Peptides against a protein of PDB entry 3OIQ. Designs and how they scored, part 139

Target 1, 212 residues: chain A of PDB entry 3OIQ
Amino acid sequence: KNRIFVSSSKDFEGYPSKAIVPVQFVALLTSIHLTETKCLLGFSNFERRGDQSQEDQYLIKLKFKDRGSERLARITISLLCQYFDIELPDLDSDSGASPTVILRDIHLERLCFSSCKALYVSKHGNYTLFLEDIKPLDLVSVISTISTKSTNSSKHSSSELISECDLNNSLVDIFNNLIEMNRDEKNRFKFVKLIHYDIELKKFVQDQQKVL

## One batch from the design tools (peptide; made by RFdiffusion4, then SolubleMPNN)

Design b1_p25_4_s4 (from b1_p25_4, 13 letters changed)
Fold by OpenDDE base, seed 4:
Formats: C-alpha cells, structure tokens, sequence
Structure b1_p25_4_s4 (fold): chain B 212 residues (1-212), chain A 25 residues (1-25)
C-alpha cells in the first residue's frame, strides 16, 4: 500500500473503521511516556482544534513484549533524546524495574521537528498509530528549507514518498501555529523560552511574523 | 496480525536505532 501523507490528525476521522494504512506526517515531539510495557510518543503540529489540547495530536505507540524489545526501545528513545538534547531522567534504577519516564510539553523547551512514519491500524472505529520510523529534523535545516523553497521549486528527486511541497507546507504550518501561540499571552509557548533560542531562530521568527 | 505487527515494530526499531546512531556519529 502506498504511504499517505497526513497534514492533519483530523484526517483520521475520515479513515475506515477497519483498516491498516501506512501514514507519514511532520510534527513536533511533544511528549514521551515510557513504561515497562509501552512507549507513547506524542507529536503535534499545533493545529487549532477548538478547546482541545494541542499536545499529542499524533500518539505513536510502541509495544514491548519482552525485556529485549523494551531495552531496544529504551536505547532508541535515548538516542532520539540525545539528538534533540533532551535530558532523560537517569534510568539507572537499582530495582531492576525499568523506571517510568514521563516527559510532557517538550515543545516549550525544544523544537523537536520530526518526520514520522506510522502504521494506522483501526478496529471497531478506534485506531492506533504504530511507530515505523522517526527522522529527526535539524532546526537549522528546517529553517533553511522553509526559507529557500518559498522561491525555488527545485524538483529534488528525494526518494522520500512525501512531496517536497507537503513537507514544506507542514513545516510552514507548524511555524505559523507556533507564531500564533507565541503571540497569545495565554499560551505558555514562547520562542524566547526555548533553550536553543538563537539569533538565527530569532531572525527567522521575526521575518515570518511580518508575513503573518 | 498482532504477531506480524510486533515483528515489524522490532525490525523498525532496530533500523531506527541504527539510523540514530549514524546521525550521532
């Protein structure tokens, strides 16, 4: 089956009640919930959904059956966090029980852009997104991509099933949503509170704010 | 179906781990 690019998690409301569909989306990592039996990765594009939480619009699930799969997942999540400079609490529990890790509102401290591949699996009207792949995106690369593609539709034959247009549009939408959140005094998100807030990001945000 | 999904998840995690290791190297 061809992979479907998803621009909104609302798209899943129109999906079949019984289906298996490979999907792909771009979003910010917002939460990590790691237990002994599962890992839930929350992602969001911060699309406005009325009064609903903008966190965890995409919940990606990893299930563990055994200690080997759990360890593999823990290592993988640790590597992902290392890439994003996210501090995980020390997993060195002497108790042999793998500690529960709960990180929330990651986007308040770090913009963790991610291209995610997941398997949409629905049964009886409920669905689960199972992790297939996460490509972490460097913020500098994201900024450069948005800045350059506003002018040059260069057909780079990236073997990625996502049209460059879909990726760019999603990245732009995320930034626009973040800018709106930053302007909202009631919203906790502020660019200046990001740990990695630098001159480049500042300039980019200022330039984007002029267009909105 | 569940068993197949789990085997796929394990393989995908192994691939993801390798990719992340490569990005951090």
Amino acid sequence: as target 1 above (212 residues)
Amino acid sequence: EEKELEEKQKKNLEKLKKKLEELLS
Scores: peptide ipSAE 0.654, ipTM 0.946, DockQ to the pose 0.822
Fold by OpenDDE base, seed 5:
Structure b1_p25_4_s4 (fold): chain B 212 residues (1-212), chain A 25 residues (1-25)
Amino acid sequence: as target 1 above (212 residues)
Amino acid sequence: EEKELEEKQKKNLEKLKKKLEELLS
């Protein structure tokens, strides 16, 4: 079965009430909710949805049934956070109780671009997205990809079912949405408040703002 | 189906862990 690229979480409203569909999307990591029984990863492209919260448009679920699977999930989430330089509370508390981790509004401090593969599973009109893969994307690489319009078909991209065009379009859309949020005085998101805000990101945003 | 999905999730998570370890090395 071919994996479907999803440009909007609204696409799921048109999906079958009972189906299993492999999907892929690109979004920013916005939240992490780790408990004893599950991990929820929130992602967003910040598509405008009226007055609704723009966070957690994609909720990716990890379910663990045993301590081994829980430990594996905790380690994997820790590694993902290390890649994005996200501080997690020490998971090694000797207290034997698996600490609950709740991070929200990650995008206010760090732009954590991610290419996600998930399994859409619906029953009776409700759906769950189960994690299959997360590829964290480096911000410098994202900026470079958007700026160069690189149609360079690297032979290694042939294994990804996503078209380079779909990826690039989604990345551009995310940045455009962030620029709009940055311009809105009511929005908490500001580029200058990002921990990793540098001259390169500043220049890129300024150049993109000229086109909008 | 639920058991198969759980086994698949575990395998995917193991692969993801390995990929992240490689990115951080």
Scores: peptide ipSAE 0.654, ipTM 0.945, DockQ to the pose 0.806
Fold by OpenDDE base, seed 1:
Structure b1_p25_4_s4 (fold): chain B 212 residues (1-212), chain A 25 residues (1-25)
Amino acid sequence: as target 1 above (212 residues)
Amino acid sequence: EEKELEEKQKKNLEKLKKKLEELLS
């Protein structure tokens, strides 16, 4: 089955009430909810949805059946957080109770761009997105990709990857949405409050603001 | 089956773990 690129989480409203569909999207990591039984990863492209929260537009689920699967998930999430330089509470507490980790509003401190593969599974009108893969994207690489408008169709015709056009469009849309949020005085998101706000990101944002 | 999905998730996590380890090395 071909993987479907999803540009909006609203696309799922048109999906069948009983289906299994492999999907892929690009978004910012917004939340992590890790318990003994499951992990929920929240992602968002910050598409405007009226008065609804723009967080957690894509909820990716990991279900644990045993302690071995839980440990594997904890290690994997720890590595993902290490890549993004996200501080996790110490998960290795010798106390036999695995601590619950709840991180929210990650995008207020760090732009954690991620290419996600998930399995859309619907039953009885509800759906769940099950994790298949997360590719973390480096911010410098994201900025470079948008800035160069790389018309170089790298011949990577592998049907398993997001088209370069779909990736670029989604990245541009995310930045445009962040710029709108930054302009809104009621929105908590501000580029200058990002821990990694540097001269390169500042320049890029200023240049993008002139086009909007 | 729910079991098949769980086994697939475990395999995907193992692959993801390996990829992240490679990125951090």
Scores: peptide ipSAE 0.652, ipTM 0.945, DockQ to the pose 0.790
Fold by OpenDDE base, seed 3:
Structure b1_p25_4_s4 (fold): chain B 212 residues (1-212), chain A 25 residues (1-25)
Amino acid sequence: as target 1 above (212 residues)
Amino acid sequence: EEKELEEKQKKNLEKLKKKLEELLS
């Protein structure tokens, strides 16, 4: 089955009530909820959804069947957090109980761009997105990709599956949404409050703001 | 189907772990 690129989590409202569909999207990591039985990873593109929270528009699920799978998940999530410089609370509690990790509003401190592959599984009208892959994206690379494609329309290497255009359009949409959030005085998101806010990001945001 | 999904998830997680280790090296 071909993998479907998803630009909006609203697309799932039109999906079959009983299906298994491989999907891909790009979004910011917004939350991590790790328990003994599961891990939930929240992602968002911050698409406006009325009065609903813009966080966790994509909830990616990992289920643990055994302690080995749980440990593997914990290690993998730790590595993902290490890549994004996300501080996890020390899991080294001497108590043999695997600590629960809950992180929220990650995007307020760090822009954790991620290309996600998931399996959409629906039954009886409800769906779950099961983790298949996460490719963390470097912010500098994201900025560079957006900046270069705005000028060079010509040579799209047709890699068959997911148009580089879809990825780039979604990255642009995310930044546009973040710019709108930054302009909103009621929104907690501010670029200047990001831990990694630098001259490059500042310049990029300023340039994008002129187009909006 | 649930068992197959769980096995697939485990394999995917192992691959993801390896990829992240490679990115952090």
Scores: peptide ipSAE 0.654, ipTM 0.946, DockQ to the pose 0.798

Design b1_p25_5_s1 (from b1_p25_5, 11 letters changed)
Fold by OpenDDE base, seed 5:
Structure b1_p25_5_s1 (fold): chain B 212 residues (1-212), chain A 25 residues (1-25)
Amino acid sequence: as target 1 above (212 residues)
Amino acid sequence: SLLEQLQKTLKELFEKTKEDILSLA
């Protein structure tokens, strides 16, 4: 089956009750939950859902079943956090106690844009998303992409029809949602509170606010 | 690169757990 680009986590409400569907989405990393038994990544595009929390709209699982696969999961999380400059406790400690990592509200400090490939797996109406691949996106590159509307045809192999259009639209939607959150006095998200808030981001936000 | 390491590690993890994932459907 062809990989489906998902623009909203609500799309899964219409998915089959028993299926395996390869999907792709772009969202901000919002949470990391790593324990001895599970690894969950929360992502969000911050679509408005009434009074519901906008974080963790995409809950993505990294499955492990043994010490070897657990190690790979930990390394994956470590590398991901290294890419986003998220400080983690040492996950490679040979100390028999697997460190628990619980990070929430990552988006309040850092905009961690991620293009994710996952498997939607459903049974009896419940579903789980399993992470297959992740591409962290640099904020500068995201801003540039939105500003220029340039389809960077990365020479990625011809088989994965990631519509560059779908990616760009999702990135625009995320920023628009963040702008709305920033305008809301009740929302904790503020661009000026981001660790990486700079003149470029400020200018970009100001320009985008004029269009909304 | 960091990205290559990330993707390689995740791919290895996914391949090792793929059968278990598919069995959940």
Scores: peptide ipSAE 0.743, ipTM 0.973, DockQ to the pose 0.953
Fold by OpenDDE base, seed 2:
Structure b1_p25_5_s1 (fold): chain B 212 residues (1-212), chain A 25 residues (1-25)
Amino acid sequence: as target 1 above (212 residues)
Amino acid sequence: SLLEQLQKTLKELFEKTKEDILSLA
């Protein structure tokens, strides 16, 4: 089955009530919810949805069913957080209790751009997204990609034909949404409050603000 | 690399749970 690129989580409202659909999207990591029974990652592109919360527009599940798969989920979360320089409470606590990790509003401190592959699985009109693959995107690379409009035609094999255009457009849309949020005095998001706010990001934001 | 480790671990997790995921639809 061809993987569908998703530009909005609203697209799922039109999806079949009973289906399995491979999907891909680009979004910012906004939350991590790891408990003894479940692992959920929240993502958002911060598409405006009226007065509704823009948090966790994409809820992605890491399923585990036993101790072995739970361990893999924990390692996955640890590695993801290491990549984004997110501090986790000690997951290796000697207390024998499976550590609970609840992080919210990650985007207020760090822009964690992620390209996600997932399975859309629906039954009886409800759906769950299951994480298949994740590619963290470096902010410098994201900025460079948007600035140069460089269609790096990396000859990826014909089977992974996600249009580089779709990825780039989504990245632009996310940044535009963030700029709008930054301009809104009522919005908690501010670029200057990001831990990794630097001269490059500042310049990029300033340049993008002139175009919007 | 860290990325390779992440993707490998996630792939292993997904493959172990894929049958259960597919059984939900």
Scores: peptide ipSAE 0.742, ipTM 0.973, DockQ to the pose 0.937
Fold by OpenDDE base, seed 3:
Structure b1_p25_5_s1 (fold): chain B 212 residues (1-212), chain A 25 residues (1-25)
Amino acid sequence: as target 1 above (212 residues)
Amino acid sequence: SLLEQLQKTLKELFEKTKEDILSLA
């Protein structure tokens, strides 16, 4: 089955009421919710949806059914957080209580760009997205990709035929949305409040703001 | 690498739960 690139979570409104569809999207990590019973990752491209929260537009589930799979979910979350330099409480604590991890509004402190592969699974119109694969994207690389308009199809990214164009367009859209949020005095998102805000990001934002 | 570990772990998780996921449709 061909994997479908999704540019908006609204696309799922047009999906079949009963289907299994492999999908891929690019978004910012916004939340992590790990409990004894479930693991959910929230992602967003911050597409404007009226007065609705722009957070967690993509709610992605890591399913587990036993202690072994739960451990794998915890390790996955730990590794993901390590990649993005997100501090987590010690998940290996021998205290028989499964540690709960609840992080929200991650994008207010860190831009955690992620390319996600997931299964869209629907029944009777309700759907769940299950995470199959994730590729964290480095901010410097994202900025470079957008800035260079690199039509250089590096032939070697052997991953499936997601048009390099779709990925790049989504990254541009995310940044444009963030710029709009940054300009909105009522929005909590500000680039200058990011922990990793540096001269490179500042310059990039300034340059992009001139085009918008 | 960290990325390889992440992807490997997630793949293992997905494969273990795939049948249960597919049964939800």
Scores: peptide ipSAE 0.743, ipTM 0.973, DockQ to the pose 0.951
Fold by OpenDDE base, seed 1:
Structure b1_p25_5_s1 (fold): chain B 212 residues (1-212), chain A 25 residues (1-25)
Amino acid sequence: as target 1 above (212 residues)
Amino acid sequence: SLLEQLQKTLKELFEKTKEDILSLA
């Protein structure tokens, strides 16, 4: 089955009530919820949906069923956080209690762009997204991609190439949404509050604001 | 690389749970 690129989580409202569909999307990591029973990652492109929360528009599950798979989930989360420089409490607690990790509003401190491959699985009208693959995207690379319109197809050979256009459009949309949020006095998101806010990001935001 | 380790670990997790996931639909 061909993987479908999803530009909006609203697309799932039109999906079959009983289906398995491989999907791909680009979004910002917004939350991590790791407990003894489940692992959930929240992502968002911050598409405006009226007065509804713009957080966790894509709720992605890492399923585990035993200690072995749970360990793999924990390692996955650890590695992801290492990539984004997110500080986690030690997940390897020697204390027999599986440490819980609950992080929310990650986007308020760090822009963690991620390209995700997932399985849409629906039954009885409800659906769950299961994570198959994730590619963290470096902010510098994201900025360069948007600025140059040159899809540096980093020929990473193995991942089904999202149409370069779909990726770029999604990245632009995300930044535009962030700019709108930044302008909104009621929104907690502010670029200047990002830990990694630097001259490059500042310049990029200023340039994008001129086009909007 | 860190990315390769991440993707490898996630792939292993997914493959171990794939049958259970597919049984949900």
Scores: peptide ipSAE 0.742, ipTM 0.973, DockQ to the pose 0.936

Design b1_p25_5_s2 (from b1_p25_5, 14 letters changed)
Fold by OpenDDE base, seed 4:
Structure b1_p25_5_s2 (fold): chain B 212 residues (1-212), chain A 25 residues (1-25)
Amino acid sequence: as target 1 above (212 residues)
Amino acid sequence: SLLEELQRTLKELFEKERESIESLA
């Protein structure tokens, strides 16, 4: 089955009530919810949805059923956080109690761009997205990708049906949404409050703001 | 690399849970 690129979490409203569909999307990591029984990652592209929360538009599950798979989930979260320089409490505490990790509003401190592959699984009109693969994207690379109109269709192998254009468009949309949020005095998101706010990001934001 | 380790770990997790995930449809 061909993997479907998803530009909006609203796309799932039109998906079959009983299906298994491989999907891919690009979004910002917004939350991590790791408990004894579940691991959920929240992602968002911050599409405007009226009065609805723009956070956790993509709720992605890491399923585990035993201690072995739970450990893999914990390691996955640890590695992901290490990649994004997110400080977590020691998940390996020898205390037989599985530590609970609840992080929210990650995007207020760090822009954690992620390309996610997931499995859409629906039954009786309800669905769950299960994380299959994740590629953290470096902010510098994201900025470069947006800035360079990649006219170079590099012959990457025909197997990734996802057009480079779809990825780029999604990244642009996310940034545009962030710029709008930054302009909104009521919105908590501000670029200058990001831990990794630097001259490059500042310049990029300023340049993008002129186009919007 | 960190990325390779992340992706490998996640893949292992996903494959272990695949049948259980697919059974939910």
Scores: peptide ipSAE 0.749, ipTM 0.974, DockQ to the pose 0.965
Fold by OpenDDE base, seed 5:
Structure b1_p25_5_s2 (fold): chain B 212 residues (1-212), chain A 25 residues (1-25)
Amino acid sequence: as target 1 above (212 residues)
Amino acid sequence: SLLEELQRTLKELFEKERESIESLA
């Protein structure tokens, strides 16, 4: 089956009650929940859904069943956090106690744009998304991509790439949603509170606000 | 690279769990 690009987590409401569907989406990392028994990553595009929480619209699972797979999950989380400059406790500690990591509201400090490939697995109307691949996107590249509408014909020889249009549209939508949140005095999100807020981001936001 | 290591590690994890994941449908 072809991989489906997902622009909204609401799309899953129309998915089959029993299926395996490869999907791809772009969103901001919002939470990490790593325990002895499970690893969940929360992502969001901050689509407005009435009074519902805009966080963790995509709950993505890293499944592990043994010590070997658990180690791989921990390494994966460590590397992901290293890429985004998120400080984590040492997850490789030989201490028999598997450290618990619970991070929430990551987007309030850092915009961690991520292109995710996942497997949608449903049974009896319930579903779980399992992480297959992740590509962290740096903010400078995201801003550049939106600003230039540049067809980066990156010769990525891999057959199932996200369409450039789908990626760009999703990135624009996310920024527009963040701008709306930033304008809302009741919303905790503020661009100026981001640790990486700089002149480039400021200018980009100001320019984008004029279009809204 | 960091990205290559991340993706390789995640792929290894996913492939190890693939059969178990797919059995949930």
Scores: peptide ipSAE 0.748, ipTM 0.974, DockQ to the pose 0.964
Fold by OpenDDE base, seed 1:
Structure b1_p25_5_s2 (fold): chain B 212 residues (1-212), chain A 25 residues (1-25)
Amino acid sequence: as target 1 above (212 residues)
Amino acid sequence: SLLEELQRTLKELFEKERESIESLA
C-alpha cells in the first residue's frame, strides 16, 4: 500500500473503522510520555481547532511488550532527545524501577521539527498511530527550505516518498501557525523564549510576519 | 551517525512489534 501524506490530524476522522494504513506527516514534537507500560510521542502542526488544545494533535505510540522492545523504545527516546538537545533523566538507571519520563510543551522551549512515518491501525472506530520512522529536521534546514520555496526553486529531492511540495507546505503552515500563536497574548508560545532563538530565526520570523 | 542509529533502533523496534501491531486491526 502506498504511504499517504497527512496534512492534518483531522484526516483520520475520515479513515476506515478497521484498517491498516501507512501514513506520513510533518509536525513539531510537543510531548514525550514514557512509562513502564507505554511510550507516547505527541506532535502538532498547531492547526486551529477552536478552543481545543493545539498540542499533541498526533499522538504516536512506540509499542513494546517485553524487556527487549522496552529497551529499544528507551534507546529510541534517548537518541531522539539527544538529537533535539532535550535533557532527559538517565533512562539506563540501574534502579529496578523503569524511569518515567513525562515532558510536555516541548515546543515552548525548542522547535523540534520531525518528519514521521507511522502506521495507522484502527478497530471499531478507534485508531492508534504507531511510529515506524522519524527524521528530525534541523531548524536551519527548515528555514532554508521555506525560504527557497518562496523563490519557486523546485528542489526535487528524490529520496522521500513525500511530495516535496507537501513537506514544504506543511512546514510553512506550521510556521504560520506559530506566528499566529506568537501574536496572541493569551498564547504561551513566544519565539523569543525559545532556547535556540538566534538572529537567523529572528530575521526569518520577521520576514514571514510581513507576508502574513 | 546519530540519525542512522536512531532510525535503525526504531526500525528494529517496529519490526519486532509489527505482527502485534497489525493484529490490532
Scores: peptide ipSAE 0.749, ipTM 0.974, DockQ to the pose 0.951
Fold by OpenDDE base, seed 2:
Structure b1_p25_5_s2 (fold): chain B 212 residues (1-212), chain A 25 residues (1-25)
Amino acid sequence: as target 1 above (212 residues)
Amino acid sequence: SLLEELQRTLKELFEKERESIESLA
């Protein structure tokens, strides 16, 4: 089955009421909700949706049904957080209670760019997205990719069905949305409040702001 | 690498749950 690149979570409104569709998108990690019964990851492109919250536009589920799969989910979350330098409450605490992790508004402190592959599964008009694969994207690499628009696609990755152009366009859109949020005094997002805010990011934002 | 371990772990999880996920359609 051909994987569909999704540029907006609104695209799912037009999807079949009963289907299984492999999808891919790029977004910022905004929330983590790990409980005894479920694991949900929130992602957003911060596309303007009127007065609705721009957070968790993509709600992605890690399903687990037994202790083995639950362990894998916990390890996955731990590794993801380690990659993004997100501090988790000690998941290893020997207290026999399944550790619950609830993190929100991750994007206010860290820009966690992620390329996600998911399975869209719908029944009776409702859908759930299940995480199949995730590739964390380094901010330096994202900035470089956006800045160098014309880097020649090296011939070798013939197998990725999704055009490098779609990925790049989505990254640009996300940054543009963040710039708009940063300019809005009512929005809590500010680049200067990011833990990893540095001279490179500052320069990039300043340069992008001149184009917008 | 950390990335390889992340992706491997997630893949293992997804494959274990694939049949259960697909049965929801």
Scores: peptide ipSAE 0.748, ipTM 0.974, DockQ to the pose 0.978

